# Ledger of designs, part 70: peptides against a protein of PDB entry 5B16

Target 1, 136 residues: chain A of PDB entry 5B16
Amino acid sequence: TPSRINHNERLEFLGDAVVEFLTSVHLYYLFPSLEEGGLATYRTAIVQNQHLAMLAKKLELDRFMLYAHGPDLCRESDLRHAMANCFEALIGAVYLEGSLEEAKQLFGRLLFNDPDLREVWLNYPLHPLQLQEPNT
Target 2, 136 residues: chain A of PDB entry 5B16 as posed
Amino acid sequence: TPSRINHNERLEFLGDAVVEFLTSVHLYYLFPSLEEGGLATYRTAIVQNQHLAMLAKKLELDRFMLYAHGPDLCRESDLRHAMANCFQALIGAVYLEGSLEEAKQLFGRLLFNDPDLREVWLNYPLHPLQLQEPNT

## One batch from the design tools (peptide; made by RFdiffusion4, then SolubleMPNN)

Design b2_p19_6_s3 (from b2_p19_6, 9 letters changed)
Fold by OpenDDE base, seed 2:
Structure b2_p19_6_s3 (fold): chain B 136 residues (1-136), chain A 19 residues (1-19)
Amino acid sequence: as target 1 above (136 residues)
Amino acid sequence: SPLLQKLYEYLQQLVQEAQ
């Protein structure tokens, strides 16, 4: 049986792929005329440690990390990296225990505080059979 | 749409913050 540390690392591995996938899919469909370089640039910005740590902070994971691992997180960069990893593990866990849709919803809710942007991100058709929202 | 434009601008801002 894997240790809790190994389990978290495995969840992080899975979550990294889920975050990358969801980001890629949404960008691909939302910006059909954007070239690959632009898509890649946006994806990088969204999934980088700095940004994921910001999303993690919205869930107050920083308080959790400091409580559980405070002595090992003396530098800001270390905390950001740890928070980003923790966020990925959380998304991985949501996907694993729930569904891709639940991971999508959680990720989307955290990406945007603006409800209009959140709505267009989450509700824009990601498949030809899906209906387009009036404002998209 | 105006919402897509707003999203585009938000993402551009995010890119700028990353650089």
Scores: peptide ipSAE 0.569, ipTM 0.922, DockQ to the pose 0.920
Fold by OpenDDE base, seed 5:
Structure b2_p19_6_s3 (fold): chain B 136 residues (1-136), chain A 19 residues (1-19)
Amino acid sequence: as target 1 above (136 residues)
Amino acid sequence: SPLLQKLYEYLQQLVQEAQ
């Protein structure tokens, strides 16, 4: 059986894909006139480690990381990287043990503090996601 | 949509912060 570390890395791998997919789909439908380069730029900004670490901080993962790995995270950049990875693993776990919809909801909630922006992001018709969750 | 415009502006700010 894989070690806990291997399992976490696998969850991170899955979560990275989920975050990128959700981001891509939402941007694609929300901005139909935006060219690929623009879509890619916004996606990069959303899914980059720095931003994911900020989202992770909303879940107080920084406190968790400092408790578990404090001595190894003496630099802020190291902490951000670890938090981003942990966030990806969390999203991966939510998708794996829950659903894509649950991952979408969690991610969307964290993306925006503004409830209006959260609403438009989460509730804009997303045909591909609906097809992925036919039984929900 | 004013909300989409607001979202667009938010994302532009995010891009600027990323650079």
Scores: peptide ipSAE 0.574, ipTM 0.927, DockQ to the pose 0.877
Fold by OpenDDE base, seed 1:
Structure b2_p19_6_s3 (fold): chain B 136 residues (1-136), chain A 19 residues (1-19)
Amino acid sequence: as target 1 above (136 residues)
Amino acid sequence: SPLLQKLYEYLQQLVQEAQ
């Protein structure tokens, strides 16, 4: 396997964890009375391939994927899956090269087109450790 | 909070689209 592919898969692995973590933390604090089942359901909806692929489209990753992998992505489901993976790799890269805060900002910005929802998602008080992370 | 309710409804819609 080419080195670039291995690197991308590693970034995907990292990005998956970052997306899951950010989603979990924000849901936990935004909905303090929501039971675990509800939190898990919303997390699943946010991080599932179909939704992440939608977020990826906002970054024009669909055009990138078709250009780079067109022959391998003849089915829409394959494209969505690949886009979701690519999105995870991107978030992983942002975390790796930047910070968790930068990953949070990018992810939150893409999650919501509504500026009010975006603001409450991004700026709702979190645990002190998350607040201090940018300075670490 | 109206915003939290709006967010909740947004997420509910997302769940419905997922299922």
Scores: peptide ipSAE 0.569, ipTM 0.926, DockQ to the pose 0.853
Fold by OpenDDE base, seed 3:
Formats: C-alpha cells, sequence, structure tokens
Structure b2_p19_6_s3 (fold): chain B 136 residues (1-136), chain A 19 residues (1-19)
C-alpha cells in the first residue's frame, strides 16, 4: 500500500492529464480558426505552474500548504510549484471520486472571475450536435 | 464576437505573464 505522499503524487499525475485535456478541448472548440501554435501557446499559459498556483490560491490552498509543509516551502518558487501540484491532485480527486463534468465545472469556475467569460467557457458547445449555444 | 475577443485578450495577457 502506497503512502499518503505516493497517493497524492498519483492523484497529481491524473489531475495533470485532466487539466490538460479540458483545456485542450475548450480551446479547440472556442477558437475554430486558431492555428495549432496559438492553441498550444494558450494551453501552456493556462496549465503552467504559476497559473495553476494562482487558481489554487483562490481555494486558499496556500494556507493549507504553509500549515502542512511550511519548512519545505521557504522560497516563493517552491510554494508555487507545490500549490500547482496540489491543485492538480485536487482536480484528479474530483475526477476520480466524481466525474469529468464536475472537474470541468470546478476548473471553469476558477479560471475566470468575469462571469461572462466563465459562462462562455463552461457553456460553449463541445460537440457538433450539442443543442445549447453560448451567448457571445 | 465580443466575448471571444475579450477571451483572446485575457489569454494573451496570461501568455505574457507566463514569459
Amino acid sequence: as target 1 above (136 residues)
Amino acid sequence: SPLLQKLYEYLQQLVQEAQ
């Protein structure tokens, strides 16, 4: 049986894939005329450590990390990396214990403070036959 | 659309912050 640390690392591994997938799918459908290079650039910006750490801060995971791992997080860069990993583990857990839809909803809500951008991100059709259309 | 343009601007800002 793996330790709690190993379990969290496994959840992080899963969450990394889920975040990457959700980001890719939404960008693909939202910007049908954007070339691959642009899609890849935006995806990189969304999923990189410093951005995921910012999303983690919205959930006050920084307070949790400092409480649990303070001595190991003396540098700001170390804290960002740890927060990003924790965020990925959280998304992985939501997917594992819930569903991809639940992970999508949580991720989308955190991505945007602007309610209009949040709505277009979450409600934009991700399938050609989807009935609901976003307001643009 | 206005919202997609706004989203473009948001993402472009995010890209610059990443560099």
Scores: peptide ipSAE 0.566, ipTM 0.922, DockQ to the pose 0.857

Design b2_p19_6_s4 (from b2_p19_6, 10 letters changed)
Fold by OpenDDE base, seed 1:
Structure b2_p19_6_s4 (fold): chain B 136 residues (1-136), chain A 19 residues (1-19)
Amino acid sequence: as target 1 above (136 residues)
Amino acid sequence: SEKMKKLLEYLDKLVEEAK
């Protein structure tokens, strides 16, 4: 059987795709008049290590990382990268063991502290056949 | 809507912070 490290790296690989996919889909439907460049700019900001590390901190992954990998994480940038990777692995695990919907819900809840923003992000229709959100 | 406007403002801020 693969080592825990191998499992984590595989989950990270999967989670990276899930995070980027969810972000892309939500942005695409939320902003139908925004050009590709704008969509890409928002996506980059959302999924970059710096931001994902902040989301990871909400799950107290920083404490976990320092406990498990403290000696290996001497730089702040190293910690951010590690936290971002770990966050991706968690999202990957949620998708794998649960569903894309569950990953979407978790990711959306972490993205925003503001309940209004959470509502818009999570409840906006992501399919052309779905009825438009009643009040955005 | 006001919520959508607020979302855009938040995302714009996020972009600026990412630079």
Scores: peptide ipSAE 0.666, ipTM 0.949, DockQ to the pose 0.897; fails the geometry check
Fold by OpenDDE base, seed 2:
Structure b2_p19_6_s4 (fold): chain B 136 residues (1-136), chain A 19 residues (1-19)
Amino acid sequence: as target 1 above (136 residues)
Amino acid sequence: SEKMKKLLEYLDKLVEEAK
């Protein structure tokens, strides 16, 4: 049985993939005429540590991190990286224990404070699991 | 739509802040 640290790292690994996937799918369907470079640029901005850390702050994960690991997070960059990792682990856990849909909804709610942006982000794309595509 | 335009503006801002 892995340690709690190993478990969180594994959740982070999974969450990283989920965040990347969800971001990619939403961008792909929202912007059908946007070239790959543009899609990649938006994706990078969304999934980078500083942005994910900002999303994590909305959940007050910074308070948790400082409470549990404060002495080890002496620099802003270290805290930001840890916050991003924690956010990924959270998404990974939501996916693992819940569903991809739950991860999608949580991620979307945190991405935007604006209800209009939430609506267009969450409701525009067709969910991949509802798509029947060839195994190619 | 206006919502889509708003989303693009937000994402563009996010990209700029990342630089």
Scores: peptide ipSAE 0.666, ipTM 0.949, DockQ to the pose 0.814
Fold by OpenDDE base, seed 4:
Structure b2_p19_6_s4 (fold): chain B 136 residues (1-136), chain A 19 residues (1-19)
Amino acid sequence: as target 1 above (136 residues)
Amino acid sequence: SEKMKKLLEYLDKLVEEAK
């Protein structure tokens, strides 16, 4: 059996794809008139290490990483990269042990603290009447 | 759509932070 580190790297590999896929799908349906360049720009912003690390902090992965790997994460940039990788591994694990839907829900909940944004992100494509609602 | 507007603003902010 692979080491825990190796397993985490494999989960990270899987999670990277899941995060990329979910982000792509949501953006695609949310912005039907946005060209590929715009979609890619938003996707890059969402899945970049800096952002994923911020999401990871919501799960207190920073505390975990400092506890488990503190000596190797003396620099903040190193911590961010590690947190992003760990976040991907977590999403990968959720997908692997659960489902894509569970990964989708977790990712969506972490992406936005604002429930309005969560609703828009998770409930695509929006019905034309919903798009015309003043509160949407 | 206020929610969509908020989403766009949020995403635009992320884009700027990515630069």
Scores: peptide ipSAE 0.666, ipTM 0.948, DockQ to the pose 0.821; fails the geometry check
Fold by OpenDDE base, seed 3:
Structure b2_p19_6_s4 (fold): chain B 136 residues (1-136), chain A 19 residues (1-19)
Amino acid sequence: as target 1 above (136 residues)
Amino acid sequence: SEKMKKLLEYLDKLVEEAK
């Protein structure tokens, strides 16, 4: 049977794809006139390790990581990378045990502290036939 | 529109921080 470490790595693999997909879909629909280069630039900024680590910190995963791994994470860059991986694993687990919608909601809530930005991100139509939210 | 502008500003900031 796979070790707990192997299981977490598998969840990370899945979560990486989910985060990438959700980010791509939201950017695509939010900015219909933005060229591919611009979409890709925003996606890279959202999904790269340093940003995901920041999102992980909102869940106090840094405290968990330091407790669980201690000296292995003595460097800031090592901690950041580990936190990003842990965040991906969390999103992967939410998708696996719940749904894409649940992963979407969690990710969106963590992306923005500003409620206006959160509302735009989560409530903007992701289908051509959906009605636009007012006061965007 | 105002919220969208605010979102773009936030994303632009993220891009700069990523460099």
Scores: peptide ipSAE 0.664, ipTM 0.947, DockQ to the pose 0.894

Design b2_p19_7_s1 (from b2_p19_7, 10 letters changed)
Fold by OpenDDE base, seed 1:
Structure b2_p19_7_s1 (fold): chain B 136 residues (1-136), chain A 19 residues (1-19)
Amino acid sequence: as target 1 above (136 residues)
Amino acid sequence: SRREELRKKILEYLDQLAA
């Protein structure tokens, strides 16, 4: 259905922004000594299709994609791209129907299988300036 | 510290992704 396709694309658009935002915020707080270039590099690395597709595999989206869209996903690159898009749409949906916090939790859970790393990622300390001026 | 080591591991993971 064309309407469903449009809806998914809109969710993807939203999810892309959410993933980008969450990634940026967490990198910023977690690595206060990283320069902008480093932050940008790591953000790109996290949100690139290859990585998002990897996260999508944890949700078994690959099997879903092959079942639902197999004929259109003959190439590995096509599958990866579709999985990344679907992942973004999922995050967008979680944000839309839930909250940013829920999206953050889901994203963090998928980013790190190690619970210790996950905890550090999700529960970052505030920047020193924010500690000094919490309302800023 | 424990936290610093964990942050280092995260950074290592990110370095791998960025490579």
Scores: peptide ipSAE 0.705, ipTM 0.957, DockQ to the pose 0.903
Fold by OpenDDE base, seed 4:
Structure b2_p19_7_s1 (fold): chain B 136 residues (1-136), chain A 19 residues (1-19)
Amino acid sequence: as target 1 above (136 residues)
Amino acid sequence: SRREELRKKILEYLDQLAA
């Protein structure tokens, strides 16, 4: 059995992929006219540590981090990085223990405080191929 | 449409993040 730290690192690894995937999918569907460069730019912007840390703050992970790891997180950059990592681990855990849908919902909820924007982000029209093959 | 306006707002948000 891996240590808690090791487990968190593994969850972070998984969560990183989940966040990347969800971001990619939603951007792809939401903005069909964006070229790859734009999609990539926005994906990077969404998944960058600074932004993920902002999302993590909504979960009060900063408070958690200071409580659990305060002495090691004296620098803001260290805290931000840790928060981002923890956020990814959380998403990974949600995916692992729950589902991709649950991860999607959580991520979307944190991305947008505005429920209208959240709805648009979460609910996009299916690709024409998916419409033709709904069971795919 | 309302949806288009909301998508625009999302883009604005993303632009800010990417800046």
Scores: peptide ipSAE 0.702, ipTM 0.956, DockQ to the pose 0.897
Fold by OpenDDE base, seed 2:
Structure b2_p19_7_s1 (fold): chain B 136 residues (1-136), chain A 19 residues (1-19)
Amino acid sequence: as target 1 above (136 residues)
Amino acid sequence: SRREELRKKILEYLDQLAA
C-alpha cells in the first residue's frame, strides 16, 4: 500500500487531467465560435492555481490545510498551491470512486455560484454544426 | 436571448480570470 502522501499525489495527477478535460469540453461546446487561442487562454485561466484555490475555499479546504499543514503553509503562495493540489486530488478521488459525471457536477457547482450560469455551463444545447459532426 | 446573455456573462467571468 502506497503512503498517504504518494496516494494524494497520484490522485492529484488524475484530478489534474479530469479538471483540464472537463474544462476543455465545456468551453468547446459552450463557445463554438471561439478560436483555439481563446479556448486555451480561458482553460488556463480556469485551471490556474489561484482560481482552483478559490474554488477550494468554497469547500473550506483552506481550514483543512491549515489544520493539517499549518506550519508549512505560512506563505500565501504555498497555501494557494497546496489548496489547488488538494482540489485536484479531490476531483481525482470523485472521478475514481464515482464517475466523470459526478466530477463534472461538483466542478460546475463550484465554478458558478449563480445557478443560471451553472445551468448553461453544465447543460448546453449542441450547436447545429456540432450535431452534424458527431465526432466532435 | 437569455442563453446568449448568460453565455456573455460567462465570458466576462473568464475574461476577468484571464486578466
Scores: peptide ipSAE 0.702, ipTM 0.956, DockQ to the pose 0.858
Fold by OpenDDE base, seed 5:
Structure b2_p19_7_s1 (fold): chain B 136 residues (1-136), chain A 19 residues (1-19)
Amino acid sequence: as target 1 above (136 residues)
Amino acid sequence: SRREELRKKILEYLDQLAA
């Protein structure tokens, strides 16, 4: 039987993939004029630990982390890394226990506080040239 | 269009993240 730590690491692994995938898909469809390099740059920016930690803070995971691990996370960089990992594990759990759609909705809600930007991110019309590509 | 303006704002946000 895997330990709790092992289980969380597995969820983190899954969540990392889900976040990466969702980010890639939305960037691809929303910005058809971006080249691969641009897409990759923005994907990296979205999924970097610092940004994921910012998203995690919206869920008040920082308070949870400080409560549970306070002395071990006294450094900002350590807290940020832990929050990012926890965020990935959370997304992984949402996907595992719920669905990709639920993970997408949660991620989108956290990415944009502005409901108009969120709507565009989540509900993107396909570019005419993308109609010949898989609609995933 | 409204959508184009919103997409532009998203790009601006992403540019800030990538800086």
Scores: peptide ipSAE 0.703, ipTM 0.956, DockQ to the pose 0.884

Design b2_p19_7_s2 (from b2_p19_7, 10 letters changed)
Fold by OpenDDE base, seed 4:
Order: structure tokens, then sequence, then C-alpha cells
Structure b2_p19_7_s2 (fold): chain B 136 residues (1-136), chain A 19 residues (1-19)
């Protein structure tokens, strides 16, 4: 069996792809008039280590990291990077052991503190020929 | 619409994040 570190790295690899994919898909649907450059800019912003670390902090991964790896994470940048990696690994694990839907839900919950924004993020816009729901 | 308003809020957040 792979070491825990190896497993985490593999999960990080998977999670990176999942985060990238989910971000891309949602941006694509939510902003149909936004050019590729704008989509890419937003994607980069969302998946950058600094932001993922912020999301990780919502899960108190900073406390986890300090507990587990404190001596190795004396610098804020090191902690941030580690948190981002850990977050990706977590998403990877959720996808692996659960589903893409579960990963999507978790990611969405963390992306926005506002539940109304979460709802918009998680729900694609309806086709123009489809009847729009109230409050849309 | 409410959805459009919320989308705009998302864009604002993303714009800020992208700075």
Amino acid sequence: as target 1 above (136 residues)
Amino acid sequence: SKRQELLEKIRKLLDELAK
C-alpha cells in the first residue's frame, strides 16, 4: 500500500483536476457571454493557492496543519501552500470515495458564504426556451 | 431578475478575487 504521503499526493492530483473542472464548468454556464480570457481569469482566481487556502481555513485545516506539521510550516506561505494542497486532496478524496456531486456541493458550500450565491453557483442557468422559475 | 442580481454579486466577488 502506498504511504500516507504518497496517497495524499495522488489525492491532491485528483482533487486539482476536480476543482479545475468544477470551476470551469460552473463559470462556463454561469457566464455565457464572458469570453475565454475572462473565464480563465476567474478560474485562476478561484483555484489559486491563496484562495484555496482560504477555503481550507473554513474547514479549519490550518489548525490541522499546525497540529500535524507545525514545525515544517513556520512560514505563512508554506502553510498556505500546504493548506491548498490539503484542500485539493480533500476534494479528491470526496470525489473518489463519494461522487462528483458531493465534491461539487462541498466546493460550492465553501466558495460562497451566502447561501443565495451558492444556489446560483450550483444551479446552471436554464435554456432560454425553458420556463424560468420565479425569482430568477 | 433576482438571479441576475446574484450573478452580478458573484462577478463582483470574482473580480475582487482576481485582483
Scores: peptide ipSAE 0.687, ipTM 0.951, DockQ to the pose 0.907
Fold by OpenDDE base, seed 1:
Parts: structure tokens; sequence; C-alpha cells
Structure b2_p19_7_s2 (fold): chain B 136 residues (1-136), chain A 19 residues (1-19)
């Protein structure tokens, strides 16, 4: 396989782990009373191909994919899968070339359109038993 | 609180995503 493809697959591998990690950490802190099963369910929902493809679309990766791989992506399911993989590779690249914080910011920015929800997600404050929660 | 309200909204969104 071409070097570029191998590199992209490696980035995808890294990005998959980063997305999983970030998702897990944020869910853990945001929902301290949620059981493991619930946490796992939400994590699965967030990182599933269909959702990641939606996030990828916000970055216009669909247009990129059609341009670069149009003949190979005639089916919607194929496109979604490819977009999800590409998104993971992108997150991996951001982590690799930047930092986990930068990956976190990008991922969080895409997860929520509502800026208030985004802020809560990105900050993932500690449980009230750990720190007194503001009365606001 | 506002924070609790926002958390509930997030959870609702996640619930929908998990369906």
Amino acid sequence: as target 1 above (136 residues)
Amino acid sequence: SKRQELLEKIRKLLDELAK
C-alpha cells in the first residue's frame, strides 16, 4: 500500500483512541451517578460511525471524500464509514501535531452546536462532592 | 441551577443519539 495510506491508517488508529479517551473522560465527570452500562452506551453512541460522519460533515469532509474517492464511495454506508475513519485520522493528526487539549477543543466544538452545552462538556467540572458546585 | 439544566440537556441529546 502507498505510504500515504499507511500513514492515514496509523493516524486513524491513534485518533480512535483519542476520541474514545476524551469521550470517556468527559462522560465520567459529567455524569458521576451514571452506571458503567450507561456510560458505555453514551460512549458508543458518540463514537459510532454514523455520528462521527456527522461531525466530519461539519468540516466538509464529505466533499473532500467525494473528490478524492468518489468512484469508490457510491453507497451512503461506504461514505459514512470512510468519513468516520477520516475524522478519526484528523483527530489523530491534531493530537500528534498539536496536543490532547487541541484535540479536545476541536472534538467538543463539533459535538455541540449550543455554545453553553459545549462549555459544560469541555470543562467537565468535578462532582459536587469533590468541589462545591455553584448555585448558578 | 443553570449547570444542572445544561447537564440535563446534554443527557437528553445523548439519549437521542443512543436510540
Scores: peptide ipSAE 0.694, ipTM 0.952, DockQ to the pose 0.850
Fold by OpenDDE base, seed 5:
Structure b2_p19_7_s2 (fold): chain B 136 residues (1-136), chain A 19 residues (1-19)
Amino acid sequence: as target 1 above (136 residues)
Amino acid sequence: SKRQELLEKIRKLLDELAK
């Protein structure tokens, strides 16, 4: 229904910001010597539709999308875009109905299959130089 | 350190993703 579409678009709007924010914060702390351009490059790579669609696939959203909208998503690019949007809406909903922490945990679990990498991503210790900065 | 090794692994993954 039009109402559902509008609601999903609002959640997508919120989720897009949450994903962008979480990605930015974690990259900033994990790579204190990386310049803005490098940070931006990694952020773009993480939040691009193709990657978010891959994360969505881990949640089996592809099966959901094909079941609900199969005939409308026959093109790979269309499915990828829809899955990315759905993923953003999901993150938005988790943040809205839960917390930023819950959104962070879900996102982090999906980003890395390696639990050691997840741990570093989610629980980044502050770099010594960051500890010396008054505004960090 | 182990942490540094893990960070390098993350960077490698991100580098591949950014291609």
Scores: peptide ipSAE 0.689, ipTM 0.953, DockQ to the pose 0.850
Fold by OpenDDE base, seed 2:
Structure b2_p19_7_s2 (fold): chain B 136 residues (1-136), chain A 19 residues (1-19)
Amino acid sequence: as target 1 above (136 residues)
Amino acid sequence: SKRQELLEKIRKLLDELAK
């Protein structure tokens, strides 16, 4: 039986892929005319540790981390990295125990505080050209 | 349109995030 630490790392591994995938898919659909470089830039910005840590803070994971690992997280950068990893593990767990849809909803809910922007992100209408492409 | 306006707002947020 793997240790709790090993399990968390495995969840992070899975969650990283889920976050990356969801981000990629939504950017692809929302911005059908944006070049690959622009898509990649936005994806990097969304999934970077600093941003994921901010999302994690919305869930008050910082309080959890400080409670559980405070002595080991003296530096802000260490806390940020740990928060990002914890967020990935959470998304991984939601996907694993729930569904991709549930992970999508949670991630989208945290990405935008504005409900109108959130709605566009989560429930985007397909571009006419996208509708014509059977592979999309 | 309203959708275009919202998309522009999203882009602005992403632009700031990417700085």
Scores: peptide ipSAE 0.673, ipTM 0.952, DockQ to the pose 0.851

Design b2_p19_7_s3 (from b2_p19_7, 10 letters changed)
Fold by OpenDDE base, seed 3:
Structure b2_p19_7_s3 (fold): chain B 136 residues (1-136), chain A 19 residues (1-19)
Amino acid sequence: as target 1 above (136 residues)
Amino acid sequence: SRREELLQKILEKLEELAK
């Protein structure tokens, strides 16, 4: 049986893939005219440690991290990295114990405070041109 | 359209994150 640390690292690994996938899918469908370079740039922006740490802060994971690992997080960059990892592990756990849909909903709620933007992000209807594509 | 306006706002947020 892996240690608790190893378990969290495994969840982080899974969560990283889930966040990457969800981000890719939403960007692809929401912006059908956006070129690959733009899609890649915005995906990187969404999944970067700094941004994921911001999302983690909305869940007050910073308080949790400081409580559990304060001595190891004396630097802001260390805290940010740890929070991003924790966020990925959380998303991984939500996917593992729940579903991709649940992970999607949680991620979307955190991405946008504006409910109108959130609704558009979460409910991405297919563009007419996308409907004409076989594997869209 | 309303949807296009909202999409543009999303894009603006993403551009800000990408700086």
Scores: peptide ipSAE 0.705, ipTM 0.956, DockQ to the pose 0.864
Fold by OpenDDE base, seed 5:
Structure b2_p19_7_s3 (fold): chain B 136 residues (1-136), chain A 19 residues (1-19)
Amino acid sequence: as target 1 above (136 residues)
Amino acid sequence: SRREELLQKILEKLEELAK
């Protein structure tokens, strides 16, 4: 249905922005010595479709997608793209219906299986030199 | 420090993703 597709695309739009923003903020604060090029490279790596699809698989969205759209997702690349979009829509929905904090927590839990790394990512201490910058 | 070690591990993961 066109209405459903339109709604999902809107959620993807929102989710894409949320994932991009969260990734940017965390990279910025965690690695104050990285130049813009490095920050951009790692951000791209985190938010690329292939990686988001892997995160989506942790939520077993692949089973959902194959159940709903199996015949249309025979190619791995097609499934990966659909999974990434679905993940974005999910994050968008979590932000929309919940909060940025909830989106951050979900994203962080999926990014790192190691609880120690997850803790550092989610609860980043501000570097002394970053005290001159607005806090987020 | 422990924090620096963890940050390094995060960076290593990011490097792998960037390949």
Scores: peptide ipSAE 0.700, ipTM 0.955, DockQ to the pose 0.845
Fold by OpenDDE base, seed 2:
Order: sequence, then structure tokens, then C-alpha cells
Structure b2_p19_7_s3 (fold): chain B 136 residues (1-136), chain A 19 residues (1-19)
Amino acid sequence: as target 1 above (136 residues)
Amino acid sequence: SRREELLQKILEKLEELAK
């Protein structure tokens, strides 16, 4: 059995991929006319440590991190990075123990406080041209 | 449309994040 730290790193690895994937998929479907450069830019913006840390704060992971690792997180940048990693690990755990759908729902709920925007993000109709793609 | 308005708002948020 791997150590707790090692396990968290593994979950982070998985969660990073899940967050990246979900973000990519939603952007792709929501904005069918957006060029690759825009898709990549917005994906980066969503999954960057600063933003993930903000999402993590909504789950009060900052309090958790300060409780567990306070002395090691005296710098704001260190806390932000740790929170982002912890958030990824959480998403990884949700995917691992639950499903991609559950991870999607959690992520979407945190991404948008506005329920209308959240609804659009989570429930996107496929564009007619997208429906024609065999691998869609 | 309402949907287009919401999509635009999403884009605006993304633009802010991308700064």
C-alpha cells in the first residue's frame, strides 16, 4: 500500500487529466466556432493553479491545508499551489470512486456560481455539425 | 437568444480568467 502522500500524488495525476479533459470537452461543444488557439487559451485559464485554488477555496480546502500543513504554507503562492494540487486530487478521487459524471457535476458546480451559466455549461446541446462527426 | 446571451457571459468570464 502506497503512503498517503504517494496516494495523493497519484490522485492528483488522475485528477489533472480529468479536469483537463472535462474542460476541453465542454469548451469544444459549447463553442463550435472557436478556433483551437482560443480553446487552448481558455482551457489554460480554467485549469491554471490560481483558478483551481479559487475553486478549492469554495470547498474550504484552504482551511484544511492550513490545518494540516500550516507551517509549510506560509507563502501565498505555496498555499495556492498546494490547494490546486489538492483540488485535482479531490477530482481524481471523485472520478476514481464515483464516475466521470460526478466529477463533471462537481467541477461545473464550482466553476459557475450563476446557475444559468452552470446549466449551459453542464447541459450543452450538440451542434448539428458536431452530430455528424463519428467520434463525437 | 437567451442561450446566446449566456454563452457570451461564459466567454466574458473566460476572458477575465485568461488575463
Scores: peptide ipSAE 0.700, ipTM 0.955, DockQ to the pose 0.865
Fold by OpenDDE base, seed 4:
Structure b2_p19_7_s3 (fold): chain B 136 residues (1-136), chain A 19 residues (1-19)
Amino acid sequence: as target 1 above (136 residues)
Amino acid sequence: SRREELLQKILEKLEELAK
């Protein structure tokens, strides 16, 4: 339905920003010695459609997409793009209906299968230099 | 440290994604 599609597109818009923001913040705090170029490169890598589609697959969104839109997503590239968009919409919805923290937790859980890496990603202590300038 | 090791592993993942 057009209204649902429109709503999903709006959620995708919001989710895109949330994913971008969360990624930026975590990279910034985790790697205080990375220059902007490195931060930007890794952010791009994390939020690119191909990667988000991989995360979406962990939620079995591919199965969902094939069920709901199979005939329209016969090409792998189409499916990947749709999955990425759907993932963003999901994150947007989690943020909208829940909180940024909930979005953060969900995103982190999907980013890292390794719980140790996940913990570091989600619970980043401030670097000593950052402690000196807490209002950065 | 353990944390530094884990951070390095995160970087390795990011590098892989950035290829």
Scores: peptide ipSAE 0.703, ipTM 0.956, DockQ to the pose 0.867

